# Peptides against a protein of PDB entry 4ASU, part 27

Target 1, 270 residues: chain A of PDB entry 4ASU
Amino acid sequence: ATLKDITRRLKSIKNIQKITKSMKMVAAAKYARAERELKPARVYGVGSLALYEKADIKTPEDKKKHLIIGVSSDRGLCGAIHSSVAKQMKSEAANLAAAGKEVKIIGVGDKIRSILHRTHSDQFLVTFKEVGRRPPTFGDASVIALELLNSGYEFDEGSIIFNRFRSVISYKTEEKPIFSLDTISSAESMSIYDDIDADVLRNYQEYSLANIIYYSLKESTTSEQSARMTAMDNASKNASEMIDKLTLTFNRTRQAVITKELIEIISGAA
Target 2, 83 residues: chain B of PDB entry 4ASU
Amino acid sequence: FTFASPTQVFFNSANVRQVDVPTQTGAFGILAAHVPTLQVLRPGLVVVHAEDGTTSKYFVSSGSVTVNADSSVQLLAEEAVTL

## One batch from the design tools (peptide; aimed at target 1 D140, target 2 S61 G63)

Design b2_p14_8 (made by RFdiffusion4)
Pose (drawn by RFdiffusion4):
Structure b2_p14_8 (pose): chain A 181 residues (1-270 with 5 gaps), chain B 83 residues (1-83), chain P 14 residues (1-14)
Amino acid sequence: ATLKDITRRLKSIKNIQKITKSMKMVAAAKYARAERELKPARVYGVGLIIGVSSDRGLCGAIHSSVAIIGVGDKIRSILTFKEVGRRPPTFGDASVIALELSIIFNRFRSVISYKTEYSLANIIYYSLKESTTSEQSARMTAMDNASKNASEMIDKLTLTFNRTRQAVITKELIEIISGAA
Amino acid sequence: as target 2 above (83 residues)
Amino acid sequence: EEEEALEEFREALE
C-alpha cells in the first residue's frame, strides 16, 4: 500500500510488459524466416506415434494440442529428443531422428488458424519445418496477449498510485495544521 | 520434373527434355517417356537438358528419383551445389 | 557430430 511498494511493483510489471512485447516482434521476425524456408520445404517432402514440438515454451496451446520417440522436450513433460526450437530445424536434425530409430505435428495455415528409407526422414523434416513455423506464430500471439494483460495491470496500479499519492499529501498536511493548531 | 534440395528448389514441375541422373547402379538418363520406377541416388552429376536445347549442370551427393505412372519425375537430393 | 551422423545415414542407405 505504500508508495514505495507501488513504485516497485510498477517497475516490476513494466519489465515484464517490455520483455513480452520484445518477444512479439522476435516471434514475428522468426516466423518470417520460418515461412520463407517453408515454401521450398513443402515442395521437397511429399512422398508408431511421433509427436513434434520444442523445448521452448511461451507459445500458447501448441504443446498441449499435440496429444524412445517424441521430438521436443515439452512433449515428454506430460508423462526422447531434446534441444529444438532454439535454432531453426535442419535436415541433419531430421536425419539423427531417423538414425536413432503415424506422425503428429501442427500444420501452418496463417497467423491465427492451425490444425493438429530416405523418404521416412523427409517426413520428419517436413514436420520439423512445419512445426517451428507454427510454434513461432502462436508465440507471436501468446506474448501479444501477455503484453495486453501486463498493460491492463499497469493501468490498475497507476490509479492506485494516484490515490496513494493524494492520500500522503493530505496526511502530511493534516500533521502540520494540527501541530500548528 | 521437380528438382529440389532441403535448401533451394531448382526446377518446379518441368516441362523438360531429359535429365541425366546418378544411380546406385551406374547412371540413368530419364527421357520424357520412361518406365515407372523408384530409384536411389549416389555421388554423381545431374545434367539437365532444357527444352530449348541448352544444358544445366549440377552435383548431387545422395537422395531419390521418382518417376510415376504418368510423365512426371521428382528428383530430390540432400545437397546440390554449383560448382 | 552432425556431419558424422549424415555419413552414417548415407552408409545405412547403401

Design b2_p14_8_s1 (made by RFdiffusion4, then SolubleMPNN; from b2_p14_8, 8 letters changed)
Fold by OpenDDE base, seed 1:
Structure b2_p14_8_s1 (fold): chain B 270 residues (1-270), chain C 83 residues (1-83), chain A 14 residues (1-14)
Amino acid sequence: as target 1 above (270 residues)
Amino acid sequence: as target 2 above (83 residues)
Amino acid sequence: ALAEAQARFRELLA
């Protein structure tokens, strides 16, 4: 490679390193905020799931309609965040199909659709875009919940798949159950709950869905920012190593060029 | 007893004597070993009576309350403020 | 040049 080629490459990598360092810093700031906001959100979300755990709500086997909600974002450069969710969605969809269930998919964030479009396009009901630019709010979750409830798709049961935050270096893709109003109302385990007004139960279910979605968004966001921070750090380190290698190559090449020129001068070779 | 909003936790698996909640069907007190129920909150006052006799008041906008058979209670408000 | 830079960026992230 010529000195010019090496210089061009060095410049390019240095620019990339600047970008990755900047992105790391931004991700770090967002992560710090997300982690703080996740603490109450987790209590809130886990609290909302308590009913389903305590009541052990089961869907009858004759019910065939299953909804999968995958939660991620629109933004890339965050390691395996999106692919992990998509992988679990695929696995769940395949298992449900093998069991004779009808599966429909909702994507929260455009990246899920991007990954699954070719293989699962017919199963997608809707994709929510503009996810990940700002921290998710309960209002955002409510919008998603309402859209789902008003979509006209009558599912019997469902699952929400998202990345649960463990630590700055660890997340786990998990699944939480979603139940339709009909499934909840008809569940034998719900008989211990006093005569619940149908309107109350409907409203309760709306809150429950919004709560779970909100929780999943907060877990996903925290996981994503952490993963992005790590990815950008790795990219920055890789760039640094490459810069060092290229700098050495540059110096060696420069010396070789000088030596060649000296030899040409001494030899009289024009 | 768990009482939280999306942004704040007031009680997390705490033992309390009584919680008064404003529901769409009316305000009622949740005592220990209350019958399992599901309710939706209306805007109003939540009063938490601690075992030590202290009383805390909160204003909530909306949300849900769950009383389970195991006496666990989840009070989840969209918005809540200490009064 | 942009395409090459993008390719290198992807390599760094891999």
Scores: peptide ipSAE 0.012, ipTM 0.862, DockQ to the pose 0.013
OpenDDE base, seeds 2, 3, 4, 5: peptide ipSAE 0.000, 0.000, 0.000, 0.005; ipTM 0.862, 0.866, 0.861, 0.869

Design b2_p14_8_s2 (made by RFdiffusion4, then SolubleMPNN; from b2_p14_8, 6 letters changed)
Fold by OpenDDE base, seed 1:
Structure b2_p14_8_s2 (fold): chain B 270 residues (1-270), chain C 83 residues (1-83), chain A 14 residues (1-14)
Amino acid sequence: as target 1 above (270 residues)
Amino acid sequence: as target 2 above (83 residues)
Amino acid sequence: SMEEALKKFRELLA
């Protein structure tokens, strides 16, 4: 490689490093906010799921329609955040199909669709885009919930798949159940609950869905920002190492060039 | 007893004596031995009666309340503020 | 080129 080539490469890597460092800082700031906002959101979301856990709602085997909601974002450069969710979605879809279930998919965030569109395009009902640029709000979750409920697709049960935040260095892809109104209303385990009006139950389920979606978004966002921060840090370190290596190469090459020139001068071959 | 909004937690697995909630079917008090039920909130006043006799008041916009068989209660409001 | 830069960027992230 010529000195010129090395210099060009150095410049390129330095620019990349600048970008990755900047992105790291941005991700760090977003992570800090997300983590703070996740605390109440987790209590809220877990609270919403309590009914389903405690009631042990089961879907009859004759019910075949299953909905998978994958939660991620539109933005890349966050390690395995999207692929992890997609992987679990694939696994779940395959298992359900093997069990004779009809599977439909909803993607929250465009990255899920980008990963799954080739293999699962026919199963997608809708993809919600413009996710991840701003922190998710309950309003956002409500919109998604309403869109789902009004989609016309009648599911019996479903799964929401998202990355649960553990720590700045750890997340886990998890699945939480969602149930249709009909499934809840017909569940034997619900018999212990006092007379519930149908309209109340419907409204309750609407909130439940919105709550779960909101929770999943908050977990996902926090996980994503932490992962992005880590990814950008790694990229910056890798860039630094490459810069050091190339700098050494540059210096060696420069010395070689100088030596060659000196030899040519001494030998009169110049 | 858990009482939270998407952005704030007021009670997290706390023991309380009674919670008065505004529901679409009317306001009612939830006691420790209340039967399992599901309700949706209407805009109104929530009153939490602590075991120590302390009473706290909140305004909620909408949401849900769940009373489980194990006597756990989840009050989840879309918006809630302390009064 | 932009393409080369993107490639390098991906390499750094790998």
Scores: peptide ipSAE 0.039, ipTM 0.876, DockQ to the pose 0.013
OpenDDE base, seeds 2, 3, 4, 5: peptide ipSAE 0.019, 0.020, 0.010, 0.022; ipTM 0.861, 0.860, 0.852, 0.863; seed 5 fails the geometry check

Design b2_p14_8_s3 (made by RFdiffusion4, then SolubleMPNN; from b2_p14_8, 5 letters changed)
Fold by OpenDDE base, seed 1:
Formats: C-alpha cells, sequence, structure tokens
Structure b2_p14_8_s3 (fold): chain B 270 residues (1-270), chain C 83 residues (1-83), chain A 14 residues (1-14)
C-alpha cells in the first residue's frame, strides 16, 4: 500500500470514528430517557401480567393456534438486539410446530421481518413499521393491540418476545404469555373471579394486551439504546485501534520510501 | 396494591386499607378481603385509603383493575393524575 | 386531554 492509500484509509477510519462517537452520544441520550421512562412502564406492565401469573391460565392442549409477537425496532447498529429476538422467535415457532400448533407471527419493527422473511414469511400476519425513531407511547401500543385484535386471526394463546433490560451492559430476551379472550373466559382458574361480564372481560383483555405490548416496547427500547451505545463505543474503540495500526504502518512505509529514495540517490539510479 | 399509569407509579406493592374505584358497572370499594374480580375503569375518582388514615384522591381516565385471590390489587389507568 | 376529561368529570359531578 502506498502512503497515499494509507492516508486515505486513515482519513476514512477517522471519519467513521467520528460518526460512531456521535452515534454513541445520541444513543446515550436516548438510553437515559428510555431508562427513566422504563421505570413506571415496568411497574405498569408487570402489573398487567400479574393476573396471568396468579391465575395460572393454561391453554387447553387441543387449542392449536399460537401467536408470536416479536418486539424490536426498525433501526440497526445495536448489536444482537434484533437477532436475539429473532432467534427466540424461531426457537419458539419450531417448538410449537413440533407440538402440532399453528403458529402465526407479528413483527413489531421492520428488522424482525427482515431477519425472518426468508424462513417464516408465510407465518407473518403483519409487521409494524416506524418503530424506534421516537420513544414508544401507550397510544402506539394501543394501535398495535387494536390491529391485532381486529386482524381476524383467532389465536388461542400467544407469546410476546422482547429484550428485557437488565443494565446498561446487559439485556435478556424473554417471553411473556398473551391469551385470547376465549382462553381467559374458559380457563378454570378464572372461576374464582366473581361474575365477570363478557363485555367487561373483552375490554379488560384489550387493555391487558395494550399494556403488555407497551411494556415490551419500553423494555425493548431501553435495551436497544443501551446496546447501541455499547456497540458504538466498541466501534469507536476498534476504529481507534485500527488508526493506531495504520499509523504505525504509515510510519514504517514512510521510512521505507525515504530509505529507498536515499538509496536511489546514493546509487545514482535516480 | 399497585396503582400506576404508563408514565407514573402512584403505589407499588403497597398495603392500603381501601381503594375506591370507578368502574363501568359502578363504583365500589376494594377492601383487603375483597373477592377476586376484574373490572374496567371509567373516567372518575379513585380514592386510596391508607392504613394510617390518610386519603389520597386521583382522577383516572380508563383502564383496568384486578383483585386477585391473594388480595393483591393492580389498578392500571391509561391516564391518572393526583388530585 | 386529561384536563378536558377532568373538566368534563367535574361538570358531570356538578
Amino acid sequence: as target 1 above (270 residues)
Amino acid sequence: as target 2 above (83 residues)
Amino acid sequence: SMEEALRRFREALA
């Protein structure tokens, strides 16, 4: 490589480093906000899941329709955030299929569809796009919930898969159950709940779904921003290391060029 | 007793004496030994009676309330404000 | 808005 080539590469990498540093800062700001907004969202979401945990709602084995909701975003450069969710979705889908279940998939965020399009395109009901540019709101979750409920797909039970935030350096892909109105209504464990009107239960389920989706979005967003921050930091460090290496190479090459020129001058070959 | 909106937590696993909630079927008071139930909130007043005798009032828009067999209560409002 | 809802609620209680 010529000195010119090395210089060009150095310039390019320095520019990349500048971009990654900038992206890190942006991600950091978004992370801070996401983490703050996650605190109440977690309480809210966990509260919504309490019924299902305490009632121990079970889907009858003869029920075959299972819905998988994968939650991520449209935005890349966040490490394994999307692939982790997709991997879990694939695993769950395979397990369910092996158990004789019909599986349909909803993707929240375009990246899920992007990853699963080739292998699971026929199982996708809908993909929600434009996720990740702005922090998710309860309104967003409600729209998703409503669309799901109005999709015409009558699932018996489902799984929402998302990245749960642990810390700035850690997330875990998790699965939470979702149940159809029919499944909840028919669950034996629900018999202890006093005279629940069908309309009330329907409305309750709508809120429950929206709540869980909202929670998952908030967990996902926080995880994503933290992961992006880390990824950009790593990219910046890698760029720095590469700059150092190239600089050394530049210096060595420069010395070699000088030496060659000197030899040519001394030898009279120039 | 947990009372939260998507953006704010008012009570998190707290012990309270009574919670009055506005439901679509009517307002009712939830006591410690209340039977398990599921209800949907209507816009209205939530009153939380603490064990120390203090009373807090909130306005809620919509949402849900769950009373479980273990006496845990989840009041989840779409929007809520302290009054 | 919550403020509008609250206003309506107050009006209804009145």
Scores: peptide ipSAE 0.030, ipTM 0.879, DockQ to the pose 0.066
OpenDDE base, seeds 2, 3, 4, 5: peptide ipSAE 0.027, 0.022, 0.010, 0.006; ipTM 0.839, 0.881, 0.853, 0.857; seed 5 fails the geometry check

Design b2_p14_8_s4 (made by RFdiffusion4, then SolubleMPNN; from b2_p14_8, 7 letters changed)
Fold by OpenDDE base, seed 5:
Structure b2_p14_8_s4 (fold): chain B 270 residues (1-270), chain C 83 residues (1-83), chain A 14 residues (1-14)
Amino acid sequence: as target 1 above (270 residues)
Amino acid sequence: as target 2 above (83 residues)
Amino acid sequence: SLEEAREKFNELLA
């Protein structure tokens, strides 16, 4: 490579490093906010899931329709955040299919669709786009919940798959259950609950779904921002190492050019 | 007793004497050993009676309340403010 | 519905 080529490459990598550093800072700010907002959201979401855990709602074996909701975002450059969710979705879908269940998929965030569209296109009901530009709100979750409930797909049970935040350096892909109104209303374990009006139960289920989606979004967002921060840090470090290597190459090449020129001068004077 | 909104936690696994909640079917008081039930909140006043005799009032928009067989209660409001 | 509840809440706060 000529000195000019090396210089051009150095400039390019330095610019990339500036971008990655900037992105790291942005991700850090978003992470800090997300983590703060996750604290109450977790209490809220876990509280909503308490019924399903305590009531031990079971879906009859003859019920075959299963819905998988994958939660991620539209934005890349966040390590294995999207691939982790997609991997879990694939695994779950395969297991359910092997068990003779019908599986449909909803993607929250465009990245899930990007990964799964070729292999699972026929199973997708809907993909929610424009996720990740702003922090998710309960309103956003409510919209998603409503659209899901109005999708026309009469699922019996479902699962929501998302990345749960553990720490700034760790997340875990997890699954939480989603139940249809019919499944809840017909569950034997619900008999201990006092006479619940059908309308009340319907509304309750709507809130429950919105709550779980909201919780999942908050966990996912926090995990994503943390992962992006780490990814951008790694990218910046890699760029730095490359800059150092290229700088050494530049210096060596420059010395070689000078030596060559000197030899030519000496040889021409002879 | 857990009482939270998406953005704020008011009570987290606390022991309380009584919680009065506004529901679509009518306001009712949740006492110790209340029968399991599911209700949805209507906009209105929540009153929490603590064991120490203190009373706290909140205004809620909507949401759900769950009373479980183990006497645990989850009051989850979409919006809630301290009064 | 959640939407109706929100509207009512907003009306009460107004």
Scores: peptide ipSAE 0.086, ipTM 0.911, DockQ to the pose 0.105
OpenDDE base, seeds 1, 2, 3, 4: peptide ipSAE 0.006, 0.008, 0.006, 0.006; ipTM 0.855, 0.856, 0.856, 0.857

## One batch from the design tools (peptide; aimed at target 2 L41)

Design b2_p15_1 (made by RFdiffusion4)
Pose (drawn by RFdiffusion4):
Formats: C-alpha cells, sequence, structure tokens
Structure b2_p15_1 (pose): chain A 181 residues (1-270 with 5 gaps), chain B 83 residues (1-83), chain P 15 residues (1-15)
C-alpha cells in the first residue's frame, strides 16, 4: 500500500510488459522467416505415434493441442528428442530422428487458424518445417495477449498510485496543521 | 518435372524434354515417355535438357526420383549446388 | 531459464 511498494510493482510489471511486447515482434520476424522457407519445403515433402513440438514454450495452446519417439521436450513433459525451436529445423535434424529409429503436428494456415527409406525422413522434415511456422505465429499472439494483460494491470496500479499519492499529501498536511494548532 | 532440395526449388512441374539422372545402377535419362518407376540416387550430375534445346547442369549427392503412371516426374535431392 | 522465470511471473500476475 505504500508508494514505495506501488512504484516497485509498477516497474516490475512494466518490465514484463516490455519483454512480452519485445517477443511479439520477435515471433513476427521469426514467423516471416519460417513462412519464407515453408514454400520450398511444402513442394519437397509430399511422397507409430510421432508428436512434433519444441523445447521453447510461451506459445499458447500448441503443446497442449498435440495429444523412444516424441520430438520436442515439452511433449514428454506430460507423461525422446531434445533441443528444438531455439534454431530453425534443418534436414539434418530430421535425418537424426530417422537415424535413431502416423504423425501428429500443427499445420500452418495463417496467423490465427491452425489444425492438429529416404521418403520417411522427408515426412519428418515436412512436420518440423510446418511445426515451427505454427509455433512462432501462435507465440506472436500469446505474447500479444500477455502484453495486453500486463498493460491492463499497469492501468489499475496507476490509479492506486494516484490515490495513495493524494492520501500521503493530505496526511502530511494534517500533521502540520495540527502541530501548529 | 519437379526438382528440389530442402534449401531451394529448381523446377516446378515442367514442361521439359529430358533429364539425365544418377542412379544406384549407372545412370538413367528420363524421357517424356518413360515407364513408371521408383529409383534412389547416387553421387552424380543431373543434366536438364530444356524444351527450347538449352542445357542445365547441376550436381546431386543423394535422394530419390519418382516417375508416376502419367507423364510426371519428381526429382528430389538432399543437396544440389552449382558448380 | 529466463523464459521459465517469465512464465512463472505471468502466472503470478494472472493470480
Amino acid sequence: ATLKDITRRLKSIKNIQKITKSMKMVAAAKYARAERELKPARVYGVGLIIGVSSDRGLCGAIHSSVAIIGVGDKIRSILTFKEVGRRPPTFGDASVIALELSIIFNRFRSVISYKTEYSLANIIYYSLKESTTSEQSARMTAMDNASKNASEMIDKLTLTFNRTRQAVITKELIEIISGAA
Amino acid sequence: as target 2 above (83 residues)
Amino acid sequence: AEEEELEEELEELEE
């Protein structure tokens, strides 16, 4: 309730809001990179339960929608392949998955809507390239919603700060008048 | 005729005369009228004879060539670079 | 690590 507590909390939530907004544009830039590389990947990959995701969270209902194997560390987290999503998926990554060894992944439609031999590694590559394009755009909206929630929180606290600031001024003033009187 | 690597796409549904292709057994030149077959590649060159008579030369490390019941061929390699 | 800390902070903020 003290001004010091409110000023600390404002700076704390502002830091979160700046970070979440900073990841909205990052997901927007990485999504643009993912879609640019999805066009040649879609024309390349055309011709057992495999879950495709990533280590990197903060992407909304992507890991929860997909319901030994299992690519993406967050899919094993419910009940294995690790270190994906930090860097764009290469064909070599899809090859290692095929080397160690009917498939579930998130297909890219737009920014809002989604759906849940040598040839076998091409399907894994097709899922990896589709998945990261889906994971990034979903994260673009997840951090956009978080940036909205943190901003609403700052507005509520600013009104508290103005009430407390007025209440401190009047209290100091009363202590002066009474001390005089 | 479709020729693509994971990185870039060279031909998208040609519309081409013939394509020389490296296969595990020697080499195969795929004409417009060729038998339906499924073949796996080896380290070798790919020569694309364009419809206007010109030539295109690429290199292939590995992959697959697929010619269906119709006059359609899809050639895909892990890496294809010039030169 | 930083992303997990940020997820905890968001959960706390929602609470």

Design b2_p15_1_s1 (made by RFdiffusion4, then SolubleMPNN; from b2_p15_1, 5 letters changed)
Fold by OpenDDE base, seed 5:
Structure b2_p15_1_s1 (fold): chain B 270 residues (1-270), chain C 83 residues (1-83), chain A 15 residues (1-15)
Amino acid sequence: as target 1 above (270 residues)
Amino acid sequence: as target 2 above (83 residues)
Amino acid sequence: SEEEKLEKELEELKA
């Protein structure tokens, strides 16, 4: 490599390092906000899931329609955030298919579609885009919930898959159940609940779905920002190491060029 | 007893004496031995009666309330404010 | 996209 080539590469990597450092700072700021907002969201979301946990809702075996909701975002450069969700979605879809169930998929965030489009395009109902530029709101979750409920797909049971935030350095891809109105209303374990008006139950389910989606979005966002921060930090470090290596190479090459030029001058040989 | 909105937690697994909630079918009081039920909230006042005798009032918008067999209660409002 | 470009560059840097 010529001195010019090395210099060009050095310049490029230095620029990349600046970008990654900047992105790290942005991610850090977003993470801090996300983490703060996750605290109440988690209580809210876990509270919404309490019914399903306590009632131990079971779907009859003859019911075959299963919905998978994958939650991520549109934004890249966040490590394995998207791939982790996609991997679990694939696994779940395969398991359900093997069990003779019909599987449909909803992607929250464009990255899910990007990863699964080739292999699962026929199973996708809808993909929600424009996720991840701003913190998710309950309104956003409600829109998603409403769209799902109005999709015409009458699922019996479903799974929402998202990254649960653990710490700044750790997240875990998890699955939470979602149930259709019919499944809840017909569940044997729900018999202990007082006679609930059908309209009330429908509305309740709408809130429940929105609540769970909101929760998943908040967990996902926090995980994503943390992961991005880490990814950008790692990238910055890698860039730094490369800069050091190339600098050494540059210096060595420069000395070699100088030596060659001196020899040519002394020898008179062109 | 858990009472939260998407953005704020008011009670998290707390022990309370009674919670009065406004539901679409009517307001009712949730006591320790209340039968399991699911309800949806209407805009109105939530009154939490603590074990120490203190009473707190909240205004809630839409949402849900769940009373489980184990006496756990989840009051989840889309919006809620302390009064 | 700029992000895709950066991602590619970062992958190249890691290799």
Scores: peptide ipSAE 0.186, ipTM 0.930, DockQ to the pose 0.887
OpenDDE base, seeds 1, 2, 3, 4: peptide ipSAE 0.138, 0.156, 0.176, 0.153; ipTM 0.916, 0.927, 0.927, 0.928

Design b2_p15_1_s2 (made by RFdiffusion4, then SolubleMPNN; from b2_p15_1, 5 letters changed)
Fold by OpenDDE base, seed 3:
Structure b2_p15_1_s2 (fold): chain B 270 residues (1-270), chain C 83 residues (1-83), chain A 15 residues (1-15)
Amino acid sequence: as target 1 above (270 residues)
Amino acid sequence: as target 2 above (83 residues)
Amino acid sequence: SEEEELEKKLKELNE
């Protein structure tokens, strides 16, 4: 490579390093907020899931319509956050298909669609975009829940797949169950619950869905910001190493050019 | 007994004597060993009676309440404020 | 977008 080429590359990498350092700081701030907001959200979300755990809701095997909701965001540069969710979605979809189930997919965040569009485009019902620019609110979750309920797809059961936050250095991709109103209302295990009005149950299920989505968004956001912080830190370090390497190369190349020029002068060559 | 909103936790797996909740079908009190039930909240007053006799009041907007067979209760309000 | 461009560059950097 010429000196000009190396210089151009150096300039580019230095610029990248500036950006990654800045993004690290931004991610750190967003992470701190997300972690704080996750604490009550987790209690809230886990509380909403308690019914399904305690009631042990089961879907009959003859029911074949399954919904997979993948939760991530529109924003990249966060390591394996999106690919992890997509990987589990693929695995789940394959397993369900092998079991003879009909599978439909909803993507929360554009990155899910970006990863799966070629292989699973026909299975997508809807993709929610504009996710990840601001912290998710319960209102956002409600909108998603409403859209799902109004989608016209009458699933029997489903799963929401998201990254659960563990620590600043770790997350775990997991799934939580989603059940249709019909599945809940017809579940034998629900018989122990006092007479529930159909309208009450419908409203309850709507809240439950929104609650679970909200919870997943908060877990996902916290995981994403922590992962981005780490990714940007790593990128900054990698850039630094590359800058050092290229600087050495530049110096060596410069010396070689000088040497060549000296030889040409001494030899009388033009 | 768990009582939370999306942004705030008021009770987390706590033992309480009684919780009064406003539901769309009417207000009711949740006592120990209450029958399992599901309800949705209407805007109104939640009153938590602690074992020590302390009473706390909250205003909730909407949400759900679950009473399970194991006596666990999840009160999940979309919005809630301490009074 | 700027983010997409950065992502491409970072990918190249890590190769």
Scores: peptide ipSAE 0.224, ipTM 0.928, DockQ to the pose 0.879
OpenDDE base, seeds 1, 2, 4, 5: peptide ipSAE 0.209, 0.212, 0.195, 0.222; ipTM 0.921, 0.927, 0.928, 0.930

Design b2_p15_1_s3 (made by RFdiffusion4, then SolubleMPNN; from b2_p15_1, 5 letters changed)
Fold by OpenDDE base, seed 3:
Order: sequence, then structure tokens, then C-alpha cells
Structure b2_p15_1_s3 (fold): chain B 270 residues (1-270), chain C 83 residues (1-83), chain A 15 residues (1-15)
Amino acid sequence: as target 1 above (270 residues)
Amino acid sequence: as target 2 above (83 residues)
Amino acid sequence: SEEEELEKKLEELKK
């Protein structure tokens, strides 16, 4: 490695370190906001899921159409956030296929498509892009829900896979159930509920889907920003170490060059 | 009783005496041991009657309300404000 | 993209 090569590498890494430090600060700010906004969103989302837990909604085994919604974002540099979701999606898809189910996939965030496009391209219904630039709103979730409901795919049941926030240093990839209107309407466990108008139930289900998607987005966002903050911190530290190593190499190489030049001068072989 | 919007929590697993909700099929009061039901909210007034006799009023835009067999209630409004 | 380029560089940094 020449002095020029080392200098170029040093410059590059120093620039990277500046970027990672900046990104860490940005991620920290976004994380703080996301965590605050997650508190009510979690109550809201968990509240929406309460029906499914309490009613113990089940899909008959003869029903074969299954929808998998993976939730992440378009933005990288956040550790294993995207790969964790994708891994669980793949596992779930494989298990369902082995059970003879038809599996379709929706990706929220472009990274899901990026990871799974080669192996699961034919199973994708739609990928929602432009996720992660701004905090998700209920409106965003509603748009996704509406598009899903209008997609023409008549699934029987589904799962939404996302990263649930635990702490600044921890998240867990989880799965929550999604049920079609037909499945919820025909569920025996729903018999204890008073007569529900079909239109009311349809509207209820639309809200339920939007609520769950919103919740998943908020969990995902908080997890992502926290993970990015950590990843950028680690990157900054790694860059620092590399800078130190390269600086030492530079100094050694410089001395070697000087020594060589001196020898050439003394020997007349210049 | 849980009452929340996407951005704000008003009640979280609280015990209340009665909740009046505006639904698409009409306004109704939720009392203890109310029959399980699902409803969709219309824009209107939500009134929460606490056990201590205090009454709180809220305006909601839309949303859902669930009354479960275990007497738990989830009131989830898209938008809600305290009055 | 710039982000993708940075990702590649960061991966190299980890080696």
C-alpha cells in the first residue's frame, strides 16, 4: 500500500465516520419521538387485537389462502431489522406451503422486496414504498389497509410480521393475526356477540385492519430507529479503530519510504 | 375500559360505571355486564361516567367499540378530543 | 443510492 492509497482510505473512512455520527444523532432524535408516540399506539393497537384474543378466532383447516404482511421500511443501516422480518416471513411461508396453503405476500417497505424478490417474487401482491422517511400516521395505515382490501385477493387468514420494541437495545420479531371479513363473520366463537349488521362488521373490520397495521408500523419504527442508533454508533467506533490502524500504517510506511530514499541517496542508486 | 386514539390514551383498563357512545346504528350506553357487541362509531359525543360520579365528555370522529364477554370494553377512536 | 453505497462501505469496515 502506497502512502497515497492509505491517505485515500483514511479520507474515505473519516468521511464515513462523520456520516455515521450524524446519522446516530438523527436516529436518536427520531427514536425519542418514536418511543413517545409508541406508548399510545401500543394501547390503541393492543386494544384492537383484544377481540381476536378474547374471541379466539380460528380459521378452518380447509381454508387455504393465507396472506403474509411484512412490515419494515425503505431505509437501511439499522442492523438486522429487515432481515429479521424477512427471515420470519420465509419461515412462515415455508411452513404454510408445506401445509398445502396458498401464500401471498405484501411488503411494507422496499427492503422486504429487496431481500425476498429472488425467492418469493411470484408470491408478492404489492410492495408499499416510501416508508420510513417520516413517522407513520394512521392515515398511512389506512391507505395500506384500503389497498389490501381492494386488491382483489380473497385471503382467509393472514399474519402481520413486524419488530416489536422492547427497549433501546432490544426488539423482537413477532406475528399478529389478520382475518378476513368472511372468516370473522363465520367464526363460531363470534356467536356470543350480539347481532351485528353486515355493514357494521365490514366497517369494523376495516378499522381493525388499519389499527393493526398502524400499531405494527409504530412498533417497527421505534425498533428501527433504536437499532439504527446502535448500528451507527458501532460503525463510528469501528471507523475510529480503522482510522487508528491506518494512521499507524501510514506512519510506518512513511518512515519506510524515507529510509528507502536515504538508502538510494547514499548508494547512488537514485 | 380502554379508550384511546392512535395518539392519545384517555382510559387504560379502567373501571367505569357507564360509557355512552355514538354509533352508526344509534347511541347506546354501556353498563356493567353489557352483552358482547361490536359497533362502529359515528362522529359525536362520548360520555364516560366514573364510579365516583364524575363525568367526562369527549368528541370522537370515527372508530370502533368492542364489548367483550368478560365485560372489557375497547373504545378506539380515529380522532378524539376532550371537551 | 448514497445509502447503499454507505452500507457497502460499512460492511467492508467490519471486515
Scores: peptide ipSAE 0.205, ipTM 0.928, DockQ to the pose 0.856
OpenDDE base, seeds 1, 2, 4, 5: peptide ipSAE 0.173, 0.181, 0.187, 0.201; ipTM 0.919, 0.926, 0.928, 0.930; seed 1 fails the geometry check

Design b2_p15_1_s4 (made by RFdiffusion4, then SolubleMPNN; from b2_p15_1, 5 letters changed)
Fold by OpenDDE base, seed 3:
Structure b2_p15_1_s4 (fold): chain B 270 residues (1-270), chain C 83 residues (1-83), chain A 15 residues (1-15)
Amino acid sequence: as target 1 above (270 residues)
Amino acid sequence: as target 2 above (83 residues)
Amino acid sequence: SEEEELEKKLKELKE
């Protein structure tokens, strides 16, 4: 613990604090925007999910192909945002596997792949990168939906896992259902709906998927920015405390060095 | 009756008299107790008739409309503007 | 990446 070492550490932590403070402000701005944009997105997304709730769509147990979509981003420094989603994905995958289901995974955001690549690499169909740099648009969701539909994987049912925004200090990891065209077409509960043209139903399902993905992205983004703001604030405070501690250590060490030098001078042992 | 785009909400669980929608299979009016159905929107005019007689017009690009057994309606447009 | 480096440093800071 030389003076040079302490000084170097102090400089490093001060730089970190500057960065975390800046990131907090950026996250705060992005959060404010995300929260505003989430309001209509939630109405839109919940509206899209209304059919599944009201029709009570169920997948027969003999159907074995299950898709899990985890929604997060590429960006870190946001607390437990990514790990929460990954944890629930792992739990769901394990439960489905135990039930004899085939499980495939799609990651929205690179962080999902980063967390699960070692244990679940073989189950990944695709990972969508470049998520989180800008606010998600419906176009982005449509691209993801289209790629999923064109992936060639014929799932029976699925789940989309994302962080739902509650407040600036709270989010909850949730799961919403995704159904294939075949599953919804064959669902007995859909019999009350008027005769629907196959092409219409296909297009409807495409919109539905895009809508749900869009909704999940907006919830995830809002949760992430809020969590990042909090994380960066905490980091800044921690850095401040460390700076104070190191400053005290520096001062003590400096005095010790001075004392040692004085003793050496007095003793002639310099 | 819920009518929204990804970026704007026009109606949220509102009671309306009638909604006219442009669908891929043709335009139709949604009245109270309409039979449950699913449709896809084509670009065109949406007309909302309120209980008080007020009529609102909107242009939509695409999207979906759902009429449920409980008479709830979800009109979800990719893009929509007030006229 | 810079972000990864910062994450590492922040983790160390919490310890």
Scores: peptide ipSAE 0.259, ipTM 0.930, DockQ to the pose 0.864
OpenDDE base, seeds 1, 2, 4, 5: peptide ipSAE 0.239, 0.249, 0.251, 0.254; ipTM 0.922, 0.929, 0.931, 0.932

